# Peptides against a protein of PDB entry 7PB4: the designs that were tried, part 81

Target 1, 105 residues: chain A of PDB entry 7PB4
Amino acid sequence: KMLNIKEYKEKLLSTLGEFLEDHFPLPDRSVKKKKKNIQESSVNLITLHEMLEILINRLFDVPHDPYVKISDSFWPPYVELLLRNGIALRHPEDPTRIRLEAFHQ
Target 2, 218 residues: chain B of PDB entry 7PB4
Amino acid sequence: DALQMAVGYFEKGPIKASQNKDKTLEKHLKTVENVAWKNGLASEEIDILLNIALSGKFGNAVNTRILKCMIPATVISEDSVVKAVSWLCVGKCSGSTKVLFYRWLVAMFDFIDRKEQINLLYGFFFASLQDDALCPYVCHLLYLLTKKENVKPFRVRKLLDLQAKMGMQPHLQALLSLYKFFAPALISVSLPVRKKIYFKNSENLWKTALLAVKQRNR

## One batch from the design tools (peptide; aimed at target 1 M2 F60 H104)

Design b2_p26_5_s4 (made by RFdiffusion4, then SolubleMPNN; from b2_p26_5, 11 letters changed)
Fold by OpenDDE base, seed 3:
Structure b2_p26_5_s4 (fold): chain B 105 residues (1-105), chain C 218 residues (1-218), chain A 26 residues (1-26)
Amino acid sequence: as target 1 above (105 residues)
Amino acid sequence: as target 2 above (218 residues)
Amino acid sequence: SSMTLRLMVEELVILEAEERKLEKEL
């Protein structure tokens, strides 16, 4: 049973990865490091796949506080995509925190 | 120069609690407006001001005025557009500002230097079709962006569902006709042969300015 | 589709819950 679940999960993750790459690719912000001194912290944006992984892990690892703080690495369109589709929820008191929807309860 | 001072004001924000904050704001806004309509703005100035207009840093009236004067001297950077779409998703701008942005994006589309990164945003633009206020302008934008690779079965279904909901809108018909051109097997429905594609004239706000830009770049 | 993404994530969460439940029972 455990082996079958792991195999199916891996297949689903692969399918999800392909889907995300096809439909919601991250724009290649080729940060042309033009040397101008403005410390615009070239924050590396994470993929939607990585964002989902963080949210899923937090949901299960810290079920009493399943919220993740939105960092600068979170591309705002991805955050909005998750919220609009009912995949994630904003914290009611802190709009900078989001959680994955608890689909398993 | 006066323009650099104005852009710097919007970027850095008002420094001191001077009693004349509103007068200073209006002065700088008029400076940007005058230069933009007369000569156009540099790509760097558009990058700064466009992000400011969509970030929610200022009130809706100010943001609207800034966005209306986002007229290029030569080109608009695609990176500025990508950043702008990011701000739209943060939700700090009004619905009217979102509509104005899509109108602007359609009107200025030919002046954007590259389209590769904007094409990657196709899915996000497509998701905005459900907004009745945005739908006409998003359809026009998608009509300009759509490639064969973007025409997927699920998007066809969504467009047909949208047409069933809101009727045979000219902008939806235009987009569906393009989809049928790229993927005729996905659209079994006979679309009326429209000899003319009709979109809302989004460029009306910038018509005179766009003519001037085209004349300067010839 | 946005719905497809939701369904995939939902299924993944369910699978993760089942996996973690089984690991605790070992």
Scores: peptide ipSAE 0.532, ipTM 0.641, DockQ to the pose 0.319
OpenDDE base, seeds 1, 2, 4, 5: peptide ipSAE 0.526, 0.518, 0.527, 0.531; ipTM 0.670, 0.702, 0.706, 0.678

Design b2_p26_6 (made by RFdiffusion4)
Pose (drawn by RFdiffusion4):
Structure b2_p26_6 (pose): chain A 91 residues (1-28, 43-105), chain B 212 residues (1-189, 196-218), chain P 26 residues (1-26)
Amino acid sequence: KMLNIKEYKEKLLSTLGEFLEDHFPLPDVNLITLHEMLEILINRLFDVPHDPYVKISDSFWPPYVELLLRNGIALRHPEDPTRIRLEAFHQ
Amino acid sequence: DALQMAVGYFEKGPIKASQNKDKTLEKHLKTVENVAWKNGLASEEIDILLNIALSGKFGNAVNTRILKCMIPATVISEDSVVKAVSWLCVGKCSGSTKVLFYRWLVAMFDFIDRKEQINLLYGFFFASLQDDALCPYVCHLLYLLTKKENVKPFRVRKLLDLQAKMGMQPHLQALLSLYKFFAPALISVKIYFKNSENLWKTALLAVKQRNR
Amino acid sequence: SSELERLEQEVIVLEEISMRLFLASH
């Protein structure tokens, strides 16, 4: 059961990365890829389940933040505009 | 054959400026509906015309008439439905066309050969609940399509939030009751739906439904 | 068992992200 889940996770992650690079590229400060941004969000969601917010730095491309906001992937902090969290789809 | 000429004409897409082309389009569309309302269409023709109508090609009237004449002689391929969902995801489709398509999918539900691959698109179907124009028809579709495996906690939470936003609407209550039946531990709280008149009820489709 | 539960949760998140970004590509 474990190995099956692992195979599925790895396949999903690789195909998701390819899809992101194909459909959500950077334009050319130092910006990070959308993949790294999603990785940071996922990591913070499980590492700190009581504060899953990550600060928005200059490396976050505003179009990516707005993309994640429009599609119900990322959620804004009720008071602090510089923080965003990942939607807890598992619950 | 008389129908294949119209299918090929619609596959060629819209043509030049109209000198006599309006009459030609009308003749082809009349031929298709006559065949559809007399004895029905085959699976291949439906696979072609449904996806042509749900694409950006042709105007709204042509797509509406094609959808209103999508009556199967036998069955409907599920791959055609998958491609149709995909064309919906493209977004170059009219709202009224989307409503008509959901109505058609609800009406033609028992004429799809397989529904497992359609159930795999439950997420795409569920995401359309945000749109308050598609909400009743999407709820009617999900009432028919929902299995036990589809009742996920996230969907229950989002459906409860939508019920709190819109109020206890009949279609939302029916879908929530189905979710309660399938997963009572995740939440506490089939049949009549408004605007559920079968627009595609021909006589032969009626005898096939009774034979079903 | 806790490792399997964590992996299943991460898979659910990745599936939702993938689906929603597929819609956003259009």

Design b2_p26_6_s1 (made by RFdiffusion4, then SolubleMPNN; from b2_p26_6, 16 letters changed; failed a check: too like the target's own chain)
Amino acid sequence: KEKMLNIEKEKEILEEIFRRLRLAAN

Design b2_p26_6_s2 (made by RFdiffusion4, then SolubleMPNN; from b2_p26_6, 15 letters changed)
Fold by OpenDDE base, seed 4:
Structure b2_p26_6_s2 (fold): chain B 105 residues (1-105), chain C 218 residues (1-218), chain A 26 residues (1-26)
Amino acid sequence: as target 1 above (105 residues)
Amino acid sequence: as target 2 above (218 residues)
Amino acid sequence: EEEMLNLKKEKEILEEIYRRLSLAAN
């Protein structure tokens, strides 16, 4: 039974990953349109999959404080996507922190 | 409180002796509507009024108006939804009221406090897929409720049969795609992966109210 | 038992994430 759940979880993760890549890809770095002074913020944006993994892991690792600080690696459209669709919730007192929504309760 | 008087009126029913029953009804209905759209209703008020709207105690027009203003202040009790579904099974409400209820249920789904009992009603909702008027909204509801454990061969067959009968409906495709995600071995048919799955925008009736509820719950 | 509960919870989370994001993509 446990093995079956693990295998199913892995399949879900794989399918979710593919889905996220297809429907919510990161913007191509290459659209360096010529406007001068956009500091190449060398900040590597993480994938939506990685962002979700961070949120899920935090929920399991620190259930009493399941909030993750939004870093510069968090693409703002992904943050808004998660918030808008009720997947994530902002900390009530600190808008720079988000958690996975408690929809699994 | 005007709202308490209004709710009490609907709960107890019209006092026979009132010469102006319709005016009194309208007054109380407007009170409920105004409070619901402005502030939302308490879970207890929704419990009472939702059951009234589906019990057949009042006419279809009144039931429709009550149901349209079932906007929570914070949460909707799962028990209220379970009771409401029980009334749907009794069949004392109109087809239009049933449609509206499913639209409401989809729109308010995130505001329901718990889902455990609602998930147990999965089979009842699934049975309603055969109703052409309900099918789009039931598919949407099922899309929200479906767990892997609900994806069974007989349900897959029923969905495919419905698809064969009704054609490639976006709402059926949505549900089937979710079924395929949870149980790929049960769906051999190549579902067009890339078709935009469109549920009818059930939220349109409550869009403004839902935004307000979400703001209050922040 | 705790591990199994966590796995079930994680499964449900992933399913719900997919559900919500699939609705957003469509």
Scores: peptide ipSAE 0.600, ipTM 0.830, DockQ to the pose 0.321
OpenDDE base, seeds 1, 2, 3, 5: peptide ipSAE 0.585, 0.584, 0.588, 0.587; ipTM 0.819, 0.818, 0.821, 0.819; seed 5 fails the geometry check

Design b2_p26_6_s3 (made by RFdiffusion4, then SolubleMPNN; from b2_p26_6, 17 letters changed; failed a check: too like the target's own chain)
Amino acid sequence: KEKMLNIKKEKEILEEIFLRLKLAAN

Design b2_p26_6_s4 (made by RFdiffusion4, then SolubleMPNN; from b2_p26_6, 16 letters changed; failed a check: too like the target's own chain)
Amino acid sequence: SEKMLNIKKEKEILEEIYRRLQLAAN

Design b2_p26_7 (made by RFdiffusion4)
Pose (drawn by RFdiffusion4):
Structure b2_p26_7 (pose): chain A 91 residues (1-28, 43-105), chain B 212 residues (1-189, 196-218), chain P 26 residues (1-26)
Amino acid sequence: KMLNIKEYKEKLLSTLGEFLEDHFPLPDVNLITLHEMLEILINRLFDVPHDPYVKISDSFWPPYVELLLRNGIALRHPEDPTRIRLEAFHQ
Amino acid sequence: DALQMAVGYFEKGPIKASQNKDKTLEKHLKTVENVAWKNGLASEEIDILLNIALSGKFGNAVNTRILKCMIPATVISEDSVVKAVSWLCVGKCSGSTKVLFYRWLVAMFDFIDRKEQINLLYGFFFASLQDDALCPYVCHLLYLLTKKENVKPFRVRKLLDLQAKMGMQPHLQALLSLYKFFAPALISVKIYFKNSENLWKTALLAVKQRNR
Amino acid sequence: SAEAEALLYQKVQELVVTEAEYRELE
């Protein structure tokens, strides 16, 4: 059961990465890829389940943040505009 | 054949400025609906015309008439429905066309050969609940499509939030009751739906429904 | 554009749910 989930996870992740690179590229400060941004968000969601907010730095391309906000993937802090969290789809 | 000429004409897409082209388009569309309302269309023709209508090609009236004449002689391929959902996801489709398609999918539900690949698009179907113009028809569709596996906690939470936003709407209440039946531990709280008149009810389709 | 956004949502939702299941089993 474990190995099946692992195979599925890895296949989903690889295909997601390819999809992101194909459909959400950077334009050319130092910006990070959307993949790294999603990785940071997913890591913070499980590492700190009581504070899953990550600060928005200059490396976050504002179009990516707005993209994640429009599609219900990322959520804004009720008071602090510099922080965003990932939607807890697992619950 | 008389119908295949119209199918090919619609596959060629819209043409030049109209000198006599309006009459030609009308003749082809009349031929298609006559065949559809007399004995019905085959699966291949339906697979072609449904996806042509749900694409950006042709105006709204042509797409509306094509959708209103999408009556199967036998069955409907599920791959056509998958491609139709994909065309919906493209976004170059009219709102009224989307409402008409969801009405058609609800009306033609028992004439789709398989529904498992369609159930795999439950997420795309559920995401359309945000749109308050599609909300009743999407709820009617999900009432028919929902299995036990589809009742996920996230969806229950989002449906409860939507109920709180819109109020205890009939369609929302019916879908929520179905979710309660399938997963009572995740939440506490088929049949009549408004605007559920069968626009595509021909006599032959009626005999086939009774034979179903 | 809208399709890519819808696909992105679905893929990210599935990844978050699978990540939670993988951590539980680990």

Design b2_p26_7_s1 (made by RFdiffusion4, then SolubleMPNN; from b2_p26_7, 12 letters changed)
Fold by OpenDDE base, seed 1:
Order: sequence, then structure tokens, then C-alpha cells
Structure b2_p26_7_s1 (fold): chain B 105 residues (1-105), chain C 218 residues (1-218), chain A 26 residues (1-26)
Amino acid sequence: as target 1 above (105 residues)
Amino acid sequence: as target 2 above (218 residues)
Amino acid sequence: SSLKEQLLRLMVEELVILEAELRKLE
């Protein structure tokens, strides 16, 4: 039974990865480096897949505090997407923290 | 109407108080089967029953029988197909039901009223190619859906990897040939010139019914 | 919500359920 669930999970993760790549890709950072001096720390945006992985892991690894702090690596449209669809919830007291919805409860 | 009563039974679920639950279920299932094969079902009836068949509300045997009689009188709503695909994601249906669904989808493809939303699910269907049981039918579906914009380098790589793993399957060759047609620069491999595209005959289960539907709509 | 957003939710929901089941077996 455990093996079957693991295999199914792996298949679903693969399917999700492809689905996210096709439908929710990161914007091409072809932002023309206009030379202005501001060391805009080119914060590398993470994929939606990576974001979901972080949120899922936090939900199960730290169930008493399942919230993740929104970093600069979180693309704002992804955060909005997750919140809008009820996949993630914002912390009631700290708008910079989000959690994955506990679908298993 | 006997059909309306049958559809209503499946939609609302079995009333707990009936001592003859199995007999009642069988009666309603036979009613749906008889009407579907004789006259076809209305788009609304297909919407309801297809959703039920994939939701896991009933057992696999019942779901299979319902799905087998999803024969349209005229058209199938694209929305019904989208809902059905959403149920496939939830994993409440058996592997055999998934296979049957893809066979059904291929067989009924021409009767679906619109393809715009189905085309948006291209990536989802493509990901299902990794399932050996689904692969032949998914290839056929993708063959029907593929547009030039769907042909991407990563999908070409995945198809070639599948071919390396599974061998030169006729259904994979058919899809690759279509990919080469749309994007010849992405496929450097010489594909055998197959004069005939051979997919598993998914229509065999519904061949007689489909002929009848086509005759009624002429 | 768009079809793709609905499917995303369904996939994530299923992953969470599967992960919960796996952790109960471990």
C-alpha cells in the first residue's frame, strides 16, 4: 500500500511539474539591464513548483506553525494565485506569512 | 419519464430507506443504458452522469457501466469534459475507469461542441503519456488536439525518451510524425514514413452507437 | 476561476492528502 501511494505521488508530482511549466511559467527576465547604478539584487525568483514544495513541507514538518514568510524570491502573482484559489491562506496577524491549506484535515 | 427518474436517482443518491437498493440501482442503470444505446442522451444528462461516473460516488462496476453508455443524442458539452478531467486529478476513479474515459473521449471527440478549453488541457494530457496503460489512447487524443504552438522542445524530448523506453510504438510514431510536420527542425530523427496511422480502435466499444448518432444527425 | 487554476487546486489537494497518508504509514 505504501509503495503504491509513493508511486502515485511521484507520478502526480511529475504531472504537476509539467503542468506548472506549461501554464504557470516564470516571466522571462528579459528585463533590459538599463545601466542605472541601483544594485537591484537580482533576487532569483523561484518556480511555482518550488514554492508549493516549500509550503507543503512546512505544513507537515511544522504543523503547529505551518506558515512560511514571503521572501523576495516569491513572485507576487504566484502568491496571489495561491490565495485567490484557496490553496494558501494568509496569516491573520502577519500579512507577510502564508500557509498551505490543510486539505487533509 | 423513466430516464429522468433514473438520472435523478444517480444524482441524489440512493435513499437509505429502500430495502431493495441493489434492484433499484440495477433498474435505473438499465433504463439509462437502454435509452443511451437506442436514442442517445441529452447533453445535460451526459453532464450529470459523466460527473457521477468519475466522482467515486458509486462503485467501479457501476461507474464503468455509466461511462460506457455516455452516448450523445447530438452533442457533448465541453464543460462536461472539463469537469470529468478535474475528477481524474482527484484520483477517486480506478485505473480502468481512466483508460475507459480516454477511450470514450477519443471516440466521442467529434461530438464535443467546442475544443477551446480542452486545448488548454493539452499539457495535462501530455503528462498522462507516462502511464503505460493510458499512453496509446492519450497519443490518439493528442494527435487530435495538437497544434503548432503545442510542439515544444521539451515535449519532443519526452516523446523520444518514451520511444526509447517503450520502443517504436505505432501510436507514438503517429504523434511524432505530427510533431515533425509542425516543427521539422525539432525532430532530427528520421521517422519511418508510415502510410497509415494506426491507433488502437477506441471506437470499437461505441462503433454501432456512433453510427446511429451520425445517422440521426444527418 | 480559470480551468487551469481549478486543476492546480485539485492537484495540490491530492498531493497534500497523499503526503498525509504517507506520513501516517511511516
Scores: peptide ipSAE 0.656, ipTM 0.526, DockQ to the pose 0.274
OpenDDE base, seeds 2, 3, 4, 5: peptide ipSAE 0.649, 0.650, 0.654, 0.650; ipTM 0.577, 0.547, 0.549, 0.580; seed 2 fails the geometry check

Design b2_p26_7_s2 (made by RFdiffusion4, then SolubleMPNN; from b2_p26_7, 12 letters changed)
Fold by OpenDDE base, seed 1:
Structure b2_p26_7_s2 (fold): chain B 105 residues (1-105), chain C 218 residues (1-218), chain A 26 residues (1-26)
Amino acid sequence: as target 1 above (105 residues)
Amino acid sequence: as target 2 above (218 residues)
Amino acid sequence: SSLAEQQLRLMVEELVILEAELRKLE
């Protein structure tokens, strides 16, 4: 049973990865790293897949405080996407923190 | 050609060795402006220049001038718009640049080749309604983007709250009217029957250019 | 698309449920 669930999870993760790449890709920020000293805070944005992974892990690893702080690596449209679809919830007192919806609950 | 050199200058940045950096910048900016207003820009040129205008690579004055001349010859790539929105999120552009961008987006909306990815950004645009400076233009944009599936109870509540805070603004009323059209059960409030939807004429900045684009594409 | 967003939600829901089940078995 455990093996079957693991296999199914892996398949789902793979499917999700492909789905996210197709429908919710990051904008290609290929700003060529020309070395000019302007503090181009090249905020490396993470993929939606990576964001979901962080949120899922936090939900299960720290169930009493399942909130993740929104970093600069979180692309705001992705955050909004998760919030508006009820996939994530904003912390009631701290708008910089979000959690994954506890669907297992 | 002169345009390619100008675009290349903005893309690559100023070469350190030029003693007259400001004169060179102005020359290239004028080249872009002249071509854009006369003939429009290719989608690739808009892609490059739009990103530059929003990246914070140049000063606000330069960014504003670039953004004002983002006039298509034919079409604007949706990808360019998505990239532009990503730059807005980084916050390196001024508030005035953001306003100008939304005005531009509304004015150029029909020239964007696809709307699928832009529609996915609906929630992001909706969140920008809280900015008083952006609100009129965002309402107009949302009016263009809103589908039945976008009309959710929480968004209705937010719009009503905004109306309570800001008063019965014409742009909010227009959007609420559209929401009521799609989901009458969610909006119990009687909205005044406005025969005319009044959005701030974002098109005024590009009116002449837009007419020229439409004439060329006919 | 609205459809894509709905599918995303469903996939995430299922993934969360599966993760919960796995953790109960671990």
Scores: peptide ipSAE 0.654, ipTM 0.415, DockQ to the pose 0.301
OpenDDE base, seeds 2, 3, 4, 5: peptide ipSAE 0.655, 0.656, 0.652, 0.655; ipTM 0.433, 0.433, 0.414, 0.433; seeds 2, 3, 5 fail the geometry check

Design b2_p26_7_s3 (made by RFdiffusion4, then SolubleMPNN; from b2_p26_7, 11 letters changed)
Fold by OpenDDE base, seed 1:
Structure b2_p26_7_s3 (fold): chain B 105 residues (1-105), chain C 218 residues (1-218), chain A 26 residues (1-26)
Amino acid sequence: as target 1 above (105 residues)
Amino acid sequence: as target 2 above (218 residues)
Amino acid sequence: SSLAEQLLRQMVEELVILTAELRKLE
């Protein structure tokens, strides 16, 4: 039973990864080159897949404080996407922190 | 051949320069329709044309006609179906096209070569249950796809909520009965023992074509 | 698209539930 669940989870993760690449890709770095003045913020944006992984892990690893601090690596449109769909919640006192919704509760 | 020329036309798109664009389009569309209903289409032809029908490249009338003639000679590639579902996510097709696609998917389900990737799209199909126009056909599709691992408490709650909203629909009852079969502990409500699972199968636009395909492949 | 966003939610919900089930079995 455990093996079957694990296998299914892995398949689902793989499918999610492919889906996210197709429908929610990161913006191409190339488009920002033409406007001179925007500081090349050398910040490596993480994928939505990586963001979700961080949030899921935090939810289960630290259930009493499941919030993750929004870093500069978090693309703002992804944060908004998760919040507007009820996938993530903002911390009530600290808007720089978000948690994954506890769908298992 | 005439079919290859027709498929090529739809793939490459209309050449801007021809004064008779509409006549040319109609000619090629009729060619595809004729071959599809007589002999069925090869998997490669379905791959190309199905994607075109859902991409929004052509108008709704053309897309509808293309989708109606997506009749396989032998098999449909699972990859074609996955790509088609991807186009549904982009939202370039009409609501009527989406309905037709789900009807098509149910009708052609047995002719799809593999189901592994389609099964991974279970969540996508389940989310579409909230669309009143899609719900009957999505229930039928989910009835065909549902495995024990798909039956989760949150999905049961959603189905029960949907039943509360829409009433005891036959298609929803069929799906709930299957869920209860796989996970009886999750569904405490007594479901009416329906001896016959009734999906509106009567409106299979492809009934005659499917019979012909089955006869040719025996 | 609204549909893509709904799919995303469903997939994440399922992942969370599956993860919880796995952790209970460990």
Scores: peptide ipSAE 0.630, ipTM 0.584, DockQ to the pose 0.550
OpenDDE base, seeds 2, 3, 4, 5: peptide ipSAE 0.600, 0.615, 0.621, 0.630; ipTM 0.632, 0.625, 0.611, 0.588; seeds 3, 5 fail the geometry check

Design b2_p26_7_s4 (made by RFdiffusion4, then SolubleMPNN; from b2_p26_7, 12 letters changed)
Fold by OpenDDE base, seed 3:
Structure b2_p26_7_s4 (fold): chain B 105 residues (1-105), chain C 218 residues (1-218), chain A 26 residues (1-26)
Amino acid sequence: as target 1 above (105 residues)
Amino acid sequence: as target 2 above (218 residues)
Amino acid sequence: MALKEQLLRLMVEELVILEAELRKLE
């Protein structure tokens, strides 16, 4: 039973990964090169898949404080996407922190 | 059923032939209240009743009671909310009803099916910050709605001006903190780290009802 | 746009549920 659930989870993760690549890709780095002077600190943006993984893990690993601090690696449109769809919630006292919705509760 | 009759009464208005209009109204209100708190209301019922509550068709007491029982069984239609906001613009409802509506909107925010049109109303909500009675609840709503694209220099100026006028309110600080997060270059002022909950969620009139709705929809 | 976002939510919900089930079995 546990094995079956794990296999299904992995399959779903794979499907989600493909889905995210197709429908929610990161913006191409190439477009930012044209605006010369802003020393945009080359912060490597993480994928939406990676972001979700972080949020899911935090939800279960630290259930008493399931919030993740929004780093510069978090692409703002992804944060907004998760929030507007009720997938994530902002911390009531710290807008720099978000948590995944506890769908299992 | 009794609920359909009650909703129909509010939608169509009182039938002239009723000798005891007040008793009939009370009966239908109680029916709506009982169903709403017990089971929640369908999205269609909320659409009808929410519109009625804000249209000024009935007195303030009736409108308040209707609005208090706008508890969804599953979801609230975004269109219903947009319509409701349109009534706020017309100004036929009392100030207390407006406050209650914003409280309701914050409380029910997660049950609204879509947010795209509500997000387009950002400017309207932001303008309502100037109302002292609405300001705490509007700040909370804006805290939920604000996107990076909403954070504009003119809005920052307005918030800072409002803070200068009203003082450092927790709800305003929460919104300013969010603005600073999205656009740190626009807010040079150091915001105090407040350990207190920015928004008094404890006073949510619908707390018990919302828990029940979430439990039913699992 | 709305459909793909809804699908995203559903997939995440399912992942959370599955993770919860797995952790209960551990």
Scores: peptide ipSAE 0.657, ipTM 0.457, DockQ to the pose 0.326
OpenDDE base, seeds 1, 2, 4, 5: peptide ipSAE 0.652, 0.612, 0.635, 0.591; ipTM 0.534, 0.648, 0.614, 0.658; seeds 2, 5 fail the geometry check

Design b2_p26_8 (made by RFdiffusion4)
Pose (drawn by RFdiffusion4):
Structure b2_p26_8 (pose): chain A 91 residues (1-28, 43-105), chain B 212 residues (1-189, 196-218), chain P 26 residues (1-26)
Amino acid sequence: KMLNIKEYKEKLLSTLGEFLEDHFPLPDVNLITLHEMLEILINRLFDVPHDPYVKISDSFWPPYVELLLRNGIALRHPEDPTRIRLEAFHQ
Amino acid sequence: DALQMAVGYFEKGPIKASQNKDKTLEKHLKTVENVAWKNGLASEEIDILLNIALSGKFGNAVNTRILKCMIPATVISEDSVVKAVSWLCVGKCSGSTKVLFYRWLVAMFDFIDRKEQINLLYGFFFASLQDDALCPYVCHLLYLLTKKENVKPFRVRKLLDLQAKMGMQPHLQALLSLYKFFAPALISVKIYFKNSENLWKTALLAVKQRNR
Amino acid sequence: SELEEELERLEEEVVVLEEIKLRLEM
């Protein structure tokens, strides 16, 4: 059961990465890829379940933040505009 | 054949400025609906015309008439429905066309050969609940389509939030009752739906429904 | 018990990835 989940996770992740690179590229400060941004969000969601907010730095391309906000993937902090969290789809 | 000429004409897409083209389009569309309302269309023709109508090609009236004449002689391929859901996701489709398509999918539900691949699009179907113009029809569709596996906690939470936003609407209450039946531990809280008149009820379709 | 906790974490991360991919495809 474990190995099946692992195979599925790895396949989903690889295909997601390819999809992101194909449909959400960078334009050309130092910006990070949308993949790294999603990785940071996912990591913070499970590492710190009581504070899953990550600060928005200059490396976050504002179009990516707004994209994640419009599609219900990322959520804004009620008071602090410099923080965003990932929607807890697992619960 | 008389119908295949119209199918090919619609596959060619919209043409040049109209000198006599309006009459040609009308003749082809009349031929298609006559065939549809007399004995019905085959699966291949439906697969073609449904996806042509749900694409950006042709105006709203042509797409509306095509959707209103999408009556199967036998069955409907599910792959056509999957491509139709992909065309909805494209976004170059009219709102009224989307409403008409959801009404058609609800009306033609028992005439789709398989529904497992369509159930695999439960997420795309559920995401359309945000749109308050599609909300009743999407709820009617999900009432028919929902299995036990589809009742996920996130969806229950989002449906409860939508109930709190919109109020205890009939369609929302019916879908929530179905969710309660399938997963009572995730939450506490089929049949009549408004605007559920069968626009595509021909006599032959009626005898096929009774034979179903 | 450790293997059950790892499996639960993997299932949760899969759900998140599926929803992300689904919403970005829209």

Design b2_p26_8_s1 (made by RFdiffusion4, then SolubleMPNN; from b2_p26_8, 16 letters changed; failed a check: too like the target's own chain)
Amino acid sequence: KEKEEKMLNIKKEKEILEAIKERLSL

Design b2_p26_8_s2 (made by RFdiffusion4, then SolubleMPNN; from b2_p26_8, 12 letters changed; failed a check: too like the target's own chain)
Amino acid sequence: SKKEEEMLNIKKEKEVLEAIKLRLEL

Design b2_p26_8_s3 (made by RFdiffusion4, then SolubleMPNN; from b2_p26_8, 13 letters changed; failed a check: too like the target's own chain)
Amino acid sequence: SEEEEKMLNLEKEKEILEEIYRRLLL

Design b2_p26_8_s4 (made by RFdiffusion4, then SolubleMPNN; from b2_p26_8, 17 letters changed; failed a check: too like the target's own chain)
Amino acid sequence: EEEEKKMLNIKKEKEILEEIFRRLKL

